# Peptides against a protein of PDB entry 5HB3: the designs that were tried, part 99

Target 1, 150 residues: chain A of PDB entry 5HB3
Amino acid sequence: RQMQDRCMSEYNQRIRNAPEGSIDPFRMACYKIIGRCDLSNRSLDGLQTDVNDWIWLQFNLARETDRSLELAGESYGLAELQASIREIGLKHFPKTAAEDTNGSFGMFFYLQILAGMFEQAIAYLYPFSYVDAVHFAIALTYYGLLRPVD

## One batch from the design tools (peptide; made by RFdiffusion4, then SolubleMPNN)

Design b1_p23_7_s1 (from b1_p23_7, 16 letters changed)
Fold by OpenDDE base, seed 5:
Formats: structure tokens, C-alpha cells, sequence
Structure b1_p23_7_s1 (fold): chain B 150 residues (1-150), chain A 23 residues (1-23)
């Protein structure tokens, strides 16, 4: 709690009072990750990031604990992350093979797998790559991650 | 804004991920 309060104080102080262009983005990232500051903005501004950085951040910021422990007063867990992935999928990825002009289906499959959306991931992949979908389904079932249905 | 940032990252990673899945 004391550390979080300190991080939040410094974070807010810099956001409000720091001269333009003087904010160290790495320091701000530390406040966000360690201090859980400004959880409504789940990104690292001013840093060059990729999809792996983004998804890593989402998992680190996700909490399934009591909201009372969060200074931001916000709830963000795995369910909210999964909802975000679904929304991103609907907006930015092909729904069917006929819509796939750039072959981007694999990235959305990857994001769903990372987010633990195994059944949805397999269902999505199936019309794009039957063979790959079957292989992943077998592997996921073997490790107890997929719940087969008739 | 988060969606837009992710879109850019996705575009950079699309081909690589597809290759991984088919390897």
C-alpha cells in the first residue's frame, strides 16, 4: 500500500507538472506496472512495443483480487482481457476464410490462445486451416486445456 | 487508442505468426 501510494503520487505529479517532453517513459511504465497507476490506460505510452509487450502487460495488470486493494478502483481481470480480445477480433481480423485477404487469421488465433480462449481459438482456426486446428485441438485436449463437445 | 496501437502491432506480426502456425 505504501509503495503504491508513493508510485501514484509520483505518477500524478509528473503527469501534471513535468515540463513537456521531459517525462521518462520507462519510469512511467514502472509506475504503471509496479504501482498499478492509471489502469484505465493499459498501454505504455512513449515506448516502442509489439504484440508480445502488449499481451504481457495485460496479464501483469490483470487481477482477480479484491477491488479494495486497487488504488484506481477499477476491476480488470482475465474476463475483461478476453472480452477485449473478442472485440479486437471483430474489428481487425477476418471472420471467415472468404474475408481473409492478408492471411492475418494466425495472429488472432495466437492472441486467443494466450488469453486462454482455447475452444474459441480452435473454432476460429478451423475454417482457415483444418489440419492445424485438429493438431492444436489434440494437443490442448492432451494437456487438459480443451473441453471437447459433440 | 489501445485498439489502434494493437492494430499497428498486429500488422507487423501477421506474417510471422502465420509462418509459425504452419511450420
Amino acid sequence: as target 1 above (150 residues)
Amino acid sequence: DVRKKLEEQIEKAKKEMNDVLRA
Scores: peptide ipSAE 0.017, ipTM 0.498, DockQ to the pose 0.115; fails the geometry check
Fold by OpenDDE base, seed 2:
Structure b1_p23_7_s1 (fold): chain B 150 residues (1-150), chain A 23 residues (1-23)
Amino acid sequence: as target 1 above (150 residues)
Amino acid sequence: DVRKKLEEQIEKAKKEMNDVLRA
């Protein structure tokens, strides 16, 4: 807790008092990750990041703890992450094969799998690639991760 | 190889996804 409190204090001080562009983005990233500061902003400003960095950050910030015990004043869990993935999907990924001009459906499938959205992932993949969807469904079922409907 | 095929799809989509995440 002492470390977290210090991180929070430093983060807040720098955000409030530092001139724009003067803050070390790596240091701020550390405060965010370790101190769980400003969880409403789940990005790393000033850093060159890709999709893997983004999803890694989301998982690190998405802690499954009792919200009543959360010291950060803000809560972010797997449910919120999954909601974010759904929102991203609705806005930015193809819903049908006819809409898919760039073959980006695979990325959204991948994100859903990482987020534990197995049923949704398979359902999404099915109209794009029947064969692949079946193979993944079989595998997920074998490992007890997919909940087939009776 | 299903995995290889999926990985290829993911890699080609990374550029577009990165643009989405930065928007």
Scores: peptide ipSAE 0.028, ipTM 0.558, DockQ to the pose 0.670
Fold by OpenDDE base, seed 4:
Structure b1_p23_7_s1 (fold): chain B 150 residues (1-150), chain A 23 residues (1-23)
Amino acid sequence: as target 1 above (150 residues)
Amino acid sequence: DVRKKLEEQIEKAKKEMNDVLRA
């Protein structure tokens, strides 16, 4: 808690007072991750990040166990992440195979799986790759992650 | 703004991933 408070203080101080271009983006990232600072901004500014970095950050920031310790306005859990992924999916990923020009459907499927959106992930994948969707459905069911519709 | 930035980052990431997959 003391470390977190210190991180928050330093983060806020640097954002407000640091000259332009002087902020170490890695340091700021550390403050964000460790201190959970500014959870409304779930991106790492000044860093070249890929989808893996982004999703990693989301999972690190998404905590369900400590909601009671977080200020009401700073709660970010799995549900919020899932909502974000849904929104991203609606805007940036193909809805049908005909719209898939770049093979990006797999990425959205992957994101949904990581976020525990198993039913939605399978449903999404199905029109793009029936065989893969079935295989994943079987696997997810085997591990008790997918509830078969009776 | 944050959402927009995130969306842009995701789009960039998608492009990068596509480039990797095409290589």
Scores: peptide ipSAE 0.025, ipTM 0.579, DockQ to the pose 0.053; fails the geometry check
Fold by OpenDDE base, seed 1:
Structure b1_p23_7_s1 (fold): chain B 150 residues (1-150), chain A 23 residues (1-23)
Amino acid sequence: as target 1 above (150 residues)
Amino acid sequence: DVRKKLEEQIEKAKKEMNDVLRA
């Protein structure tokens, strides 16, 4: 808690007082990830990131912590992330192979896997690629991550 | 709204991925 308070203090001080363009983006990223500062901003300003970096960040920010210990007024855990992914899926990703014009089904599958939504991920992938879905199902079952229906 | 921002970022991610798939 003391570390978090210090991180938050330093983060706020830097964003307020540092000259424009002088802030070390990696340091600011550390404050965000470790100190959980400014969780409403889910991007790393000043860093060139790709989709994998973005997904990694979202996953790391969705910590399973006791919400009572969060100093930030905003708590965003795994459950909230999973809910968000479901909503995003309904709005922005193809539901069937026939709807997939851009080949984006793999991204949504990847998001679900990272969020621990294994059963849903396999179910989603199945109509797009039967072979891949079976392979992933076997692997996930082997590692005890997939819970088949009785 | 954190969810809204996430959705916007996902759209950006989709665009990026589409660009990769087209290359």
Scores: peptide ipSAE 0.031, ipTM 0.570, DockQ to the pose 0.111

Design b1_p23_7_s2 (from b1_p23_7, 17 letters changed)
Fold by OpenDDE base, seed 2:
Formats: sequence, structure tokens, C-alpha cells
Structure b1_p23_7_s2 (fold): chain B 150 residues (1-150), chain A 23 residues (1-23)
Amino acid sequence: as target 1 above (150 residues)
Amino acid sequence: SVRKELEEQIKKAWEEMNDILRS
């Protein structure tokens, strides 16, 4: 907690006094990941990242913590991440096989699985690949992650 | 590549969501 407070203090000072984009990208990443600073902005400008890095960042920043224990806007749990993924899906990913022009449905399925959205992930995959959806459903059920529905 | 395009699409979507959350 003491370290976090010092980190936040330093971050706030730099944000107030430094031009936009003048902070070292790696330092900024440390503030976000370790210090939990400015979690409303979850991009890492100036760093070379791929989709896996982006996903990793979102999950590391997601924490199931009582919002009352953190500064306003600095709390971002799994529920918020799941909500964001749902919105992304609605806007940017195909909903049917007919809409799938670039094969991106698999990525959205993967994102939902990583976010623990198992039932939704299977439901989403089903119209694209029945066989795969069934296999994943069986596997998830075996591990106790999916509740079978009659 | 398709992967790069998808990556950018996801990142843009996230930024849009963050803007909404900050408002």
C-alpha cells in the first residue's frame, strides 16, 4: 500500500507537469501494472505490442477488488472486462458465418474463453462450427467450467 | 495481414470503450 501510494503520487505529479506522451513508455507500463495508475486508459502507447500482449495486459489489470478501496476510476474487475469484450463483439466481430469475411470469429471465441465467458463463448461458436462447439462444451463441462443444460 | 488488421480493430474497440467509461 505504501509503495502504491508513492507510485500514485509520482504518477500524478508527472501527469500534471509533463507534456502528453513525454513519459517513458516502460515507466508508464509499470505505473499501470504495478501501481494501478490511470486504469481508465489501458493502452500502452509507444510500446510494440501484439494482440497477445494486449490481452495479457487487460487480464493483469483486471482485479476483483472492492471499488470502495480504490480511487474512483482505478478499479477494473473481471466483470468490467467481460462487459468490454461483449461490446467489442457486438461492434467488431461477425455474428453469423455469413458475416465472417476474415475468419475472425475464432479470435472472439478465444477472448471470451480467456475472460471466463464460457457459456457465451460456446453459444457464439456454435453457428460457426457445430462440431468444435460441442467438443469445447464437453471439455469445459469435464473441468466444471460449464453447466450442462437439458 | 489478417492478424494485424484484427489486432488494430480490437485495440480501437478498446479505446472506444475506455472513452465511454471515462465519461
Scores: peptide ipSAE 0.028, ipTM 0.557, DockQ to the pose 0.077
Fold by OpenDDE base, seed 3:
Structure b1_p23_7_s2 (fold): chain B 150 residues (1-150), chain A 23 residues (1-23)
Amino acid sequence: as target 1 above (150 residues)
Amino acid sequence: SVRKELEEQIKKAWEEMNDILRS
């Protein structure tokens, strides 16, 4: 698209002609989100963001499109996002109740739900809170999002 | 804060993972 090509051109021009980190953070955000420029860096440097903003960014950048058809910009699929969330979980979040000292298991559960990893989310929550896991399982099943065991 | 530190760690991990996926 014309807008994307223009964004890429302007982005590349600014990177070549300006010192690193000198570009306005909001302009950089526009180039990343709208122009899909430099998606290897999936952060918004120089902006004050919380975990929700970060999650929002990741999901916006995770577009379901065929990479073979996307020539001008970068693509990032849901499957890759899910894989990244899984790896983040393995490295940074508690795996058992004994490892959880600050209640951070809820955040990882939330991330998995947002990423559509419903079965894995329920399985993860189960050892922390049986009752909550059952309630969420019932709700997800009702909406056709959870696959019952055969 | 612990939350801010964790957020930064997650962001860093995400970037590292993206680099791996692109290689």
Scores: peptide ipSAE 0.030, ipTM 0.578, DockQ to the pose 0.061
Fold by OpenDDE base, seed 4:
Structure b1_p23_7_s2 (fold): chain B 150 residues (1-150), chain A 23 residues (1-23)
Amino acid sequence: as target 1 above (150 residues)
Amino acid sequence: SVRKELEEQIKKAWEEMNDILRS
C-alpha cells in the first residue's frame, strides 16, 4: 500500500509536469503495474508490445483479492477484463464466418480463452471451425475449465 | 495442430489488431 501510494504520486507528478514525450515508457509501465495508476488506460504507449504483452498486462492489472483496498475508480479485476474483451469483440471482430475476411476470429477466440471466458470462447469459435471448437471443448472439459450443460 | 493453426492466424492478424487493443 505504501509503495502503491508512492508510485501513484510519482506517476501523477510525471504526467502533469514532465515535458511531452520525455517520459520513459518503461518507467511509466512500472508505475502502472505496481502502483495501478490510471487503470482507465490499460495500454503502454511507447512500448513495442504484442498480444502476449498486452494480455500479460491485463492479468497483472486484474486483481481480485484486494479490490476494496484500491482507490475509487482504480479497481480492476477479471470481470472488468472480461468486459473489455467482450466490448472489443463486439466492435472489432467478426461475428459470423461470413464476416471473417482475414481470419481474425482466432484472435478473439484466443483473447477469450486467455481471459477465462471458456464457454463464450467455444461458442464463438463454433461457427468458424466446428472441429476446432469441439477439440477445445473436450480439452477444457477434461481440465474442468468448461462447465458442461445438460 | 489446432493450436498451432490458431496461433499462426493470431500472429498474422496481430499487427492490425494491435492498434485496436491499445485504444
Scores: peptide ipSAE 0.023, ipTM 0.517, DockQ to the pose 0.577
Fold by OpenDDE base, seed 1:
Structure b1_p23_7_s2 (fold): chain B 150 residues (1-150), chain A 23 residues (1-23)
Amino acid sequence: as target 1 above (150 residues)
Amino acid sequence: SVRKELEEQIKKAWEEMNDILRS
């Protein structure tokens, strides 16, 4: 908490007083990850990242924290991340096998799994790959992560 | 190439969501 407060203070000071683009991108990343600063902006400008780095960042920034300890405008948890993934899926990923031209269905399945959206992930995968969906369903059920419908 | 395109699509989608969060 003490470190977070210091990061917030430094972040606010630099954002208000420093010219745009003058702040070191890695330092800015530290303020976001450790200090939970400016959570409405989940991009890291000036850093070279791939899709895996991007995913890692989103999940770290979406960690569950006590909302009472955060500023009202600086709260973004798992629920918000899940909502974002749902929206991304609706707009940018195939809904049927016929729409899948690049094999991107697997990535959306992966994102849903990482976000703990297990039931939705299996339901999504089923029309693309029946066998894989069944295997994942069995595995997730074994570990108590999937809730079968009665 | 396909992976890069997908990455850009996801990032674009996230930027859209960020705009919503900032509003």
Scores: peptide ipSAE 0.027, ipTM 0.546, DockQ to the pose 0.078

Design b1_p23_7_s3 (from b1_p23_7, 16 letters changed)
Fold by OpenDDE base, seed 4:
Structure b1_p23_7_s3 (fold): chain B 150 residues (1-150), chain A 23 residues (1-23)
Amino acid sequence: as target 1 above (150 residues)
Amino acid sequence: SIKEELEKNIEKAKKEMNDVLLS
C-alpha cells in the first residue's frame, strides 16, 4: 500500500512536470503495473511490445486482488478479458482442423492458456491435436489448474 | 477499447506467424 501510494505520487508528479516523451517508458510501465496508475490506458506508450507482452500486461492489470479497491468506473478485469478472447476466437480463429489453413489454432490455444481459460483451451485444442490436448490436460491437472470434469 | 487492441495484436501475431511459416 505504501509503495503503491508512492508510485502514484511519483507518477502524477512526472506526468504533470515532465516534458512529453521524456519519461522512460519502462518506468511508466512500472508505475502502471506496480502502482496501478492510470489503468484506463492499458497500453504501454513508447515500448515496442509484442502480443505476449500485451497479454502479460492485461493479465497483470486484471488481477482481482486489487479490484476491491478500485472505486471508480467500469473495471475491466480478468472476466472481461476472457470474454474478449472468446469473442475474438470465434471471429478470427478456426473452429475445426478443416478450417485451419495457417496453423493459427496454436495461437488461440496459447491466448486462452495465458488468460487462464484452461478448460476451454484444452477443449479447443483437442480437435486439432489430440495428443497435445491430453498432455496439456495432464500437466494442468497436475498443477491444479484444470478442474477434472466429473 | 481493450477488445480492439487485442484484435489488432492478434492480427499482428497472425501475420508474424504466417511470415514465419512462409519463409
Scores: peptide ipSAE 0.029, ipTM 0.571, DockQ to the pose 0.075; fails the geometry check
Fold by OpenDDE base, seed 2:
Structure b1_p23_7_s3 (fold): chain B 150 residues (1-150), chain A 23 residues (1-23)
Amino acid sequence: as target 1 above (150 residues)
Amino acid sequence: SIKEELEKNIEKAKKEMNDVLLS
């Protein structure tokens, strides 16, 4: 608690006193990830990040904090992230092989895997690539990430 | 290219997620 309060204090002081863009993006990232400062802004400005980095960040920030300590901000945990991915998928990615014009189904599959949505990811991939879906299902089962269908 | 289309889709997805987080 004391460490978190200190991090928040330092973060707020730097944001208020530093010109825009003068703060080291890596330091800012540390405050966000470790100190959980300014969780309303879940982007790492000034850093070139790929999709993996972005998703990794979302997962780290989505860690369940004690709801009792959550101030006035909306809690955004893993469940909310998964819900968001599902919603985005429905809007921006093909639902069937017939709708797939550019092969973007693989990206949505990948996003679901990164989000720990294993069963949904396999179910989604199946109509696009049966062989790949089976292989991934076997692999995920081997690692104990898929529940066996009774 | 397929890569460019994927990048666009990813960016759209990121934007939507960010919008949800900021709402």
Scores: peptide ipSAE 0.030, ipTM 0.571, DockQ to the pose 0.094
Fold by OpenDDE base, seed 1:
Structure b1_p23_7_s3 (fold): chain B 150 residues (1-150), chain A 23 residues (1-23)
Amino acid sequence: as target 1 above (150 residues)
Amino acid sequence: SIKEELEKNIEKAKKEMNDVLLS
C-alpha cells in the first residue's frame, strides 16, 4: 500500500509537471502496472505494442484487489473483463462453424482462455474443431483448470 | 470506455489473424 501511494504521487507529479512526450513510457507503464495509477486509461502511450502486449496489459490491470481501495471508476477487475469478453463475443465472433467465414473463432477461443473462461472456451471451440477441443480439454483437466460440466 | 477499447483491439486482433491466414 505504501508503495502504491508513492507511485500514485510520483505519477501525478510527472503528469502535471513534465513536458509532454518527455516521460519515459516504460516508467509510466511501471506506475500503471505496479502502482495502479490512472487505470481508466488502459493503454501505454509511447510504446509500440501488438495485440498480445495489449491483452497482457489488460489482464495484469484486471488483478483482483479490494475494490474499496481503488478510486471510483477504476475498479475494473477480472469479473468485469470476463463480462466484457462475453458481450464482445456475442457481438463480433461467429457462433457456429457455418458463420465462420474468416477463421476468427480461434481468436475468441484464445481470449476466453486468457481470461480464465476455460469451460466456456472449450464449449465454444467444440463445434468448430472437435479434435482441438478435446485436446485442450484434456490438457486443462490435467492442470486442474477445467471443471467437469454436469 | 474500457469496453470500447477492448472491442477495438479485438477487431485489430481479428484483422491480424486474417492477415496470417491469407499469407
Scores: peptide ipSAE 0.027, ipTM 0.579, DockQ to the pose 0.094
Fold by OpenDDE base, seed 3:
Structure b1_p23_7_s3 (fold): chain B 150 residues (1-150), chain A 23 residues (1-23)
Amino acid sequence: as target 1 above (150 residues)
Amino acid sequence: SIKEELEKNIEKAKKEMNDVLLS
């Protein structure tokens, strides 16, 4: 807690006193990831990130913490992230092979796997590629990550 | 291109997630 308070103090001081864009983006990233400062903004300004970096960041920021010490709206765990991914998927990714015009189904499958949504990922992939879905299902089951259906 | 379309979808997803966090 003492470390967090110090981090917040330094973060706020730099934001208030430093000209916009003058703060080292990597330092800001450290405040965000390690110090958990300003969790309402789950992005890293000034750093060019790809989708892998973005999803990695979301999972790291979703780690369990003392929620009683967090401000309202800053508590966002893995369960909430998974729910958000599910909802986003329904809105922005193809649901059937007929809707898939650019092969984007693979991206959503990948996101679900990264989020630990294994059963849902396999179920989603199945209508797009039966063979691939079966292969992944076998592998995930072997490692105990997928619960077999009775 | 496929890449551009994917990026667009990801950006939409990011925006949606951010909106959820800020709600």
Scores: peptide ipSAE 0.030, ipTM 0.573, DockQ to the pose 0.081

Design b1_p23_7_s4 (from b1_p23_7, 19 letters changed)
Fold by OpenDDE base, seed 2:
Structure b1_p23_7_s4 (fold): chain B 150 residues (1-150), chain A 23 residues (1-23)
Amino acid sequence: as target 1 above (150 residues)
Amino acid sequence: SIREEFEKQVEEALKEMNDVLLS
């Protein structure tokens, strides 16, 4: 609580008093991720990010929904993220090995893993690479992330 | 929107991946 309050205080002070672009973007990222500051802005300004960074950020910020965001109708939690990934997957990624012309199945697998969609990720990977799917399934089960088979 | 940003990031990542694989 004390650390969070301090982070929020510093974040608010800096964002109000500092010129745009003058603040260390990594510091601001820390305030956002650790301090849960400015959750309405789910981006890391001033940093070069890729899809891995983006999905990781969304996953971390989606763990808790701010009450203020709920009231404002701006909530975007884990469920919404996972829904978006599913929809994007249907549009942009191959469904079968025959459709895989560019090897992009691995990217979608990875996105699902980062979003906590473990069962779906394994199920998706299986038709593309049986061996890899089995290995990941074993690993995820070992860490208690994959649901046991009934 | 958040969704649009995600799509953009995915598309960029896919483009980069394709460029690497085809180079």
Scores: peptide ipSAE 0.035, ipTM 0.586, DockQ to the pose 0.073
Fold by OpenDDE base, seed 4:
Structure b1_p23_7_s4 (fold): chain B 150 residues (1-150), chain A 23 residues (1-23)
Amino acid sequence: as target 1 above (150 residues)
Amino acid sequence: SIREEFEKQVEEALKEMNDVLLS
C-alpha cells in the first residue's frame, strides 16, 4: 500500500512536470501496473509491445480485488475484457475449420484461455482440433478450471 | 477505447502471422 501510494504520487508529479519524452516508459509502466495509475488508459505508451504484452496488461489491471476500491467512472474488469475478446472473436477469427485460412484459430483459443474463458475456449477449439481440445479439457479439469459435464 | 485498442492489437498480430506465412 505504501509503495502504491508512492507510485501514484510520483506518477502525478512526473506527468505534470517532466518534459515530453523525458520519462522512462518502463518507469511509467511500473506506475501504471503497481500504482494502478491512469487506468482510463490501458496502454503502455512509448514501449514496443505486442498483443501478448497488451493482454497481460489488461489482465493485470483487471484484478477484481482492486475493482471495488476504485472510484473510476469506467469499469473495465475481467468481464469487460472477456466481452471484448468475444466480440473480437466473432469479427476476426474463423468459426469453422473451413473458414480457417491462416491457422489463426489457435490465437483465439489462446486469448480465451488467458481470459479465463475455459469452457468457451474448449468448445471453440473442438471443431478445429479434436485431440487438442480433449487434452486441454482434461488438463483444465485437473487443475479445477473446467467443470466436467456429467 | 480499450476494446478498439485490443482489436487493433489483434489485427496487427494477425497481419504479422499472415506476413510470416506468406514470406
Scores: peptide ipSAE 0.161, ipTM 0.736, DockQ to the pose 0.114
Fold by OpenDDE base, seed 5:
Structure b1_p23_7_s4 (fold): chain B 150 residues (1-150), chain A 23 residues (1-23)
Amino acid sequence: as target 1 above (150 residues)
Amino acid sequence: SIREEFEKQVEEALKEMNDVLLS
């Protein structure tokens, strides 16, 4: 695609020719997000980002393609992201309301939502807040994002 | 790895949250 090719060309040119730190980090971010440039580097250098920004980036850059067609630097797709979120959940977040001492369950719920793990997110939220879980389930179903689970 | 970095960032975020809650 013309736009993508231009982005890639400009990105490579700037990386090679511009002094370090002289490139507009927002512009570089645009090249990465829109042009999918340098996907081996999934960070946004020069920008202050938080976990929300990071996971958003990973979600957007993820591709659901055959792994054999993915480059090594682009192999971290949606499935891998979701696996990471699951692992994080197991390590760092409460599994029941009784285990929740600092109210961090909401963050894990949010991470799962951002990663497209809707069914799991709802199931996770349910024991912490029944009402909220039901509301989110209704909303996600309305938008066609939630699949019925047995 | 990307995964390791992600987990690290989450851990840092959690730490910050805890620090705020405990302050």
Scores: peptide ipSAE 0.066, ipTM 0.633, DockQ to the pose 0.090
Fold by OpenDDE base, seed 3:
Structure b1_p23_7_s4 (fold): chain B 150 residues (1-150), chain A 23 residues (1-23)
Amino acid sequence: as target 1 above (150 residues)
Amino acid sequence: SIREEFEKQVEEALKEMNDVLLS
């Protein structure tokens, strides 16, 4: 709590008193990720990140344990993130192998795995790659992350 | 909202990715 308050104080001070773009983007990222500052803005300005970095950030910011500490009045936890990923999947990713033109099914599978949507991820992957789906299913079952059938 | 911003960012990322893959 003390660390969070300090981070919030420093974050607000720098945002108000420093010209835009003059603050170290890595420091601002630390305030956001560790201090949970300005959670209404889920982007990191001044940093070039790939899709992996972006989804990792979204996952971490959606931690359930910190929902009660959100000051912005809006809560966005893991359940909301998963719901958003489902919706994005319906809009932007292939549903069948026939719809897949560039192999993007793998990306959606990966996003679901990162979001802890294991059963849905395996079910999605199965029609695209039977062998891969079986291998992942076995591994996830072994670690207790996937419930076996029957 | 947070959800709207998230979806917007994903759409932008997908657009960028598709532009690279289709170029």
Scores: peptide ipSAE 0.026, ipTM 0.565, DockQ to the pose 0.048

Design b1_p23_8_s1 (from b1_p23_8, 7 letters changed)
Fold by OpenDDE base, seed 4:
Structure b1_p23_8_s1 (fold): chain B 150 residues (1-150), chain A 23 residues (1-23)
Amino acid sequence: as target 1 above (150 residues)
Amino acid sequence: SHDVEYFGKFMPEINEKAAAAKA
């Protein structure tokens, strides 16, 4: 908590006194991760990143606890991340096997699994790979992460 | 949303890797 407060204080000072884009992107990342500052922008534009970096960042920033109830930090939970992933799927990934050209469906399946969207993930995977969908469904059910068919 | 638009920059790499794995 003390570290978070310090980060927020520094962030507020720098953002008010520094020209736009003048803050070191790694420092900005620290302010976001530790201080939960400016969580409306979770992209870290100034850094060379790939999808794995993005994934890491999102899950570090996402909290199940509603931070709006806290004195410091911003609210960004798993629900918001799940919503973003859903929209990412709608925009960037194939919706049907007929639309699949590159086999990128696996990545979206992976994102959904990471975000705990198990039922949606299995449902999505099914038309692309029946065998894999069934395999994962069995596994998830075994571990109590997927509700069995009622 | 910002996240959705930003994620688009990863799609070329995702597609390339997926295509390579699929082949």
Scores: peptide ipSAE 0.471, ipTM 0.914, DockQ to the pose 0.860
Fold by OpenDDE base, seed 1:
Structure b1_p23_8_s1 (fold): chain B 150 residues (1-150), chain A 23 residues (1-23)
Amino acid sequence: as target 1 above (150 residues)
Amino acid sequence: SHDVEYFGKFMPEINEKAAAAKA
């Protein structure tokens, strides 16, 4: 907590005194991860990242903390991440098998699973790969993550 | 949202990898 408070203090001072975009991207990343500063901007502009880096960052920032206890005043949790993933799906991924040219549906399925969107993930996967959807549904049901339809 | 637009930068790589795996 003390380190977080220091990071927040330093970040606030630098933002107030520095022009937009003048902060080193790596330093910005540290302030976001450690200090949870400026969580409204979860992109690491200026850094060469891939989708795995993005995923890692989102899940580290999306803390399962009571919003009332977040010192940074900015609440970013799993619900917000899930909302972002839904929007990403709508914009960037195929909605039907007919729209799937590259087989990118697997990545969106993966994102949904990571975010705990199990029912939506299975429903999404079903038209692309029936066999895989059934296998995952069975597995998720076994672990109690998917409610069987009575 | 900013996140949605930012994620779009990864789509070329995602599509390329997916196509390679399908092949």
Scores: peptide ipSAE 0.473, ipTM 0.913, DockQ to the pose 0.862
Fold by OpenDDE base, seed 3:
Structure b1_p23_8_s1 (fold): chain B 150 residues (1-150), chain A 23 residues (1-23)
Amino acid sequence: as target 1 above (150 residues)
Amino acid sequence: SHDVEYFGKFMPEINEKAAAAKA
């Protein structure tokens, strides 16, 4: 808590006093992860990151409980992450098998599974790979994660 | 959203890796 408060204090001072983009990207990352500062911008500009780094960051920043008491007044939870993933899918990933040129559908399926969007993930995968969709559906049902359609 | 646009930067790599895995 004390470390988080210190990070928030330092972040606020630097943002107020520093030109835009002048803060070291690694320091910015620390302020976001430890201090949960400026969660409206979850992009780490200036850092060489890959999709795995992005995934890790999003899930670490997401909190289950909207702590109204977060000093930053910014709430970022699983619901917001799920919404972002939906939008990412609509913009960047193939919607049908006919649109699939590179086979990137697997990554979007993976993102949906990580975010707990199980029904949507299976529905998405089905037109690309019937066999894989069925296997995952069976597994998810076995663990009680997929609701059977009445 | 900013997140969606930012994620777009990863798509060339994602597509390349996916294509390589498919081949």
Scores: peptide ipSAE 0.471, ipTM 0.913, DockQ to the pose 0.867
Fold by OpenDDE base, seed 2:
Structure b1_p23_8_s1 (fold): chain B 150 residues (1-150), chain A 23 residues (1-23)
Amino acid sequence: as target 1 above (150 residues)
Amino acid sequence: SHDVEYFGKFMPEINEKAAAAKA
């Protein structure tokens, strides 16, 4: 808590008034991860990152803590991440097997699973790979992560 | 959403890897 408060204080004093792009990207990342500063901008501009880095960042920033307990004025939770993933899927990933050119559906399935969107993930995977969808459905049901369709 | 647009930069790599895995 003390470290977070210090980070927020430094951010407000030095960074918020700094010209855009003038801050070291790694320092900015620290302020975002530790201090949860400026969570409206979750992109680490200036860093050469891949999708795995992005995923890691999003899940670290998306804290499960109730918004009511977040002392920080900005909240970023799992629900918001799920919404982002949904939009990413709609824009960037194939919706049907007919649209699948590169086989990228697996990545979107993976994103949905990571975000706890299990039912949606299975439903999405089904038209691309029936066998895989069934296997995952069985597994997720076994672990109590899928709600049985009555 | 800024996040959605930002994610788009990863798609070439994602597609390349997916295509390679499918082949």
Scores: peptide ipSAE 0.471, ipTM 0.914, DockQ to the pose 0.865

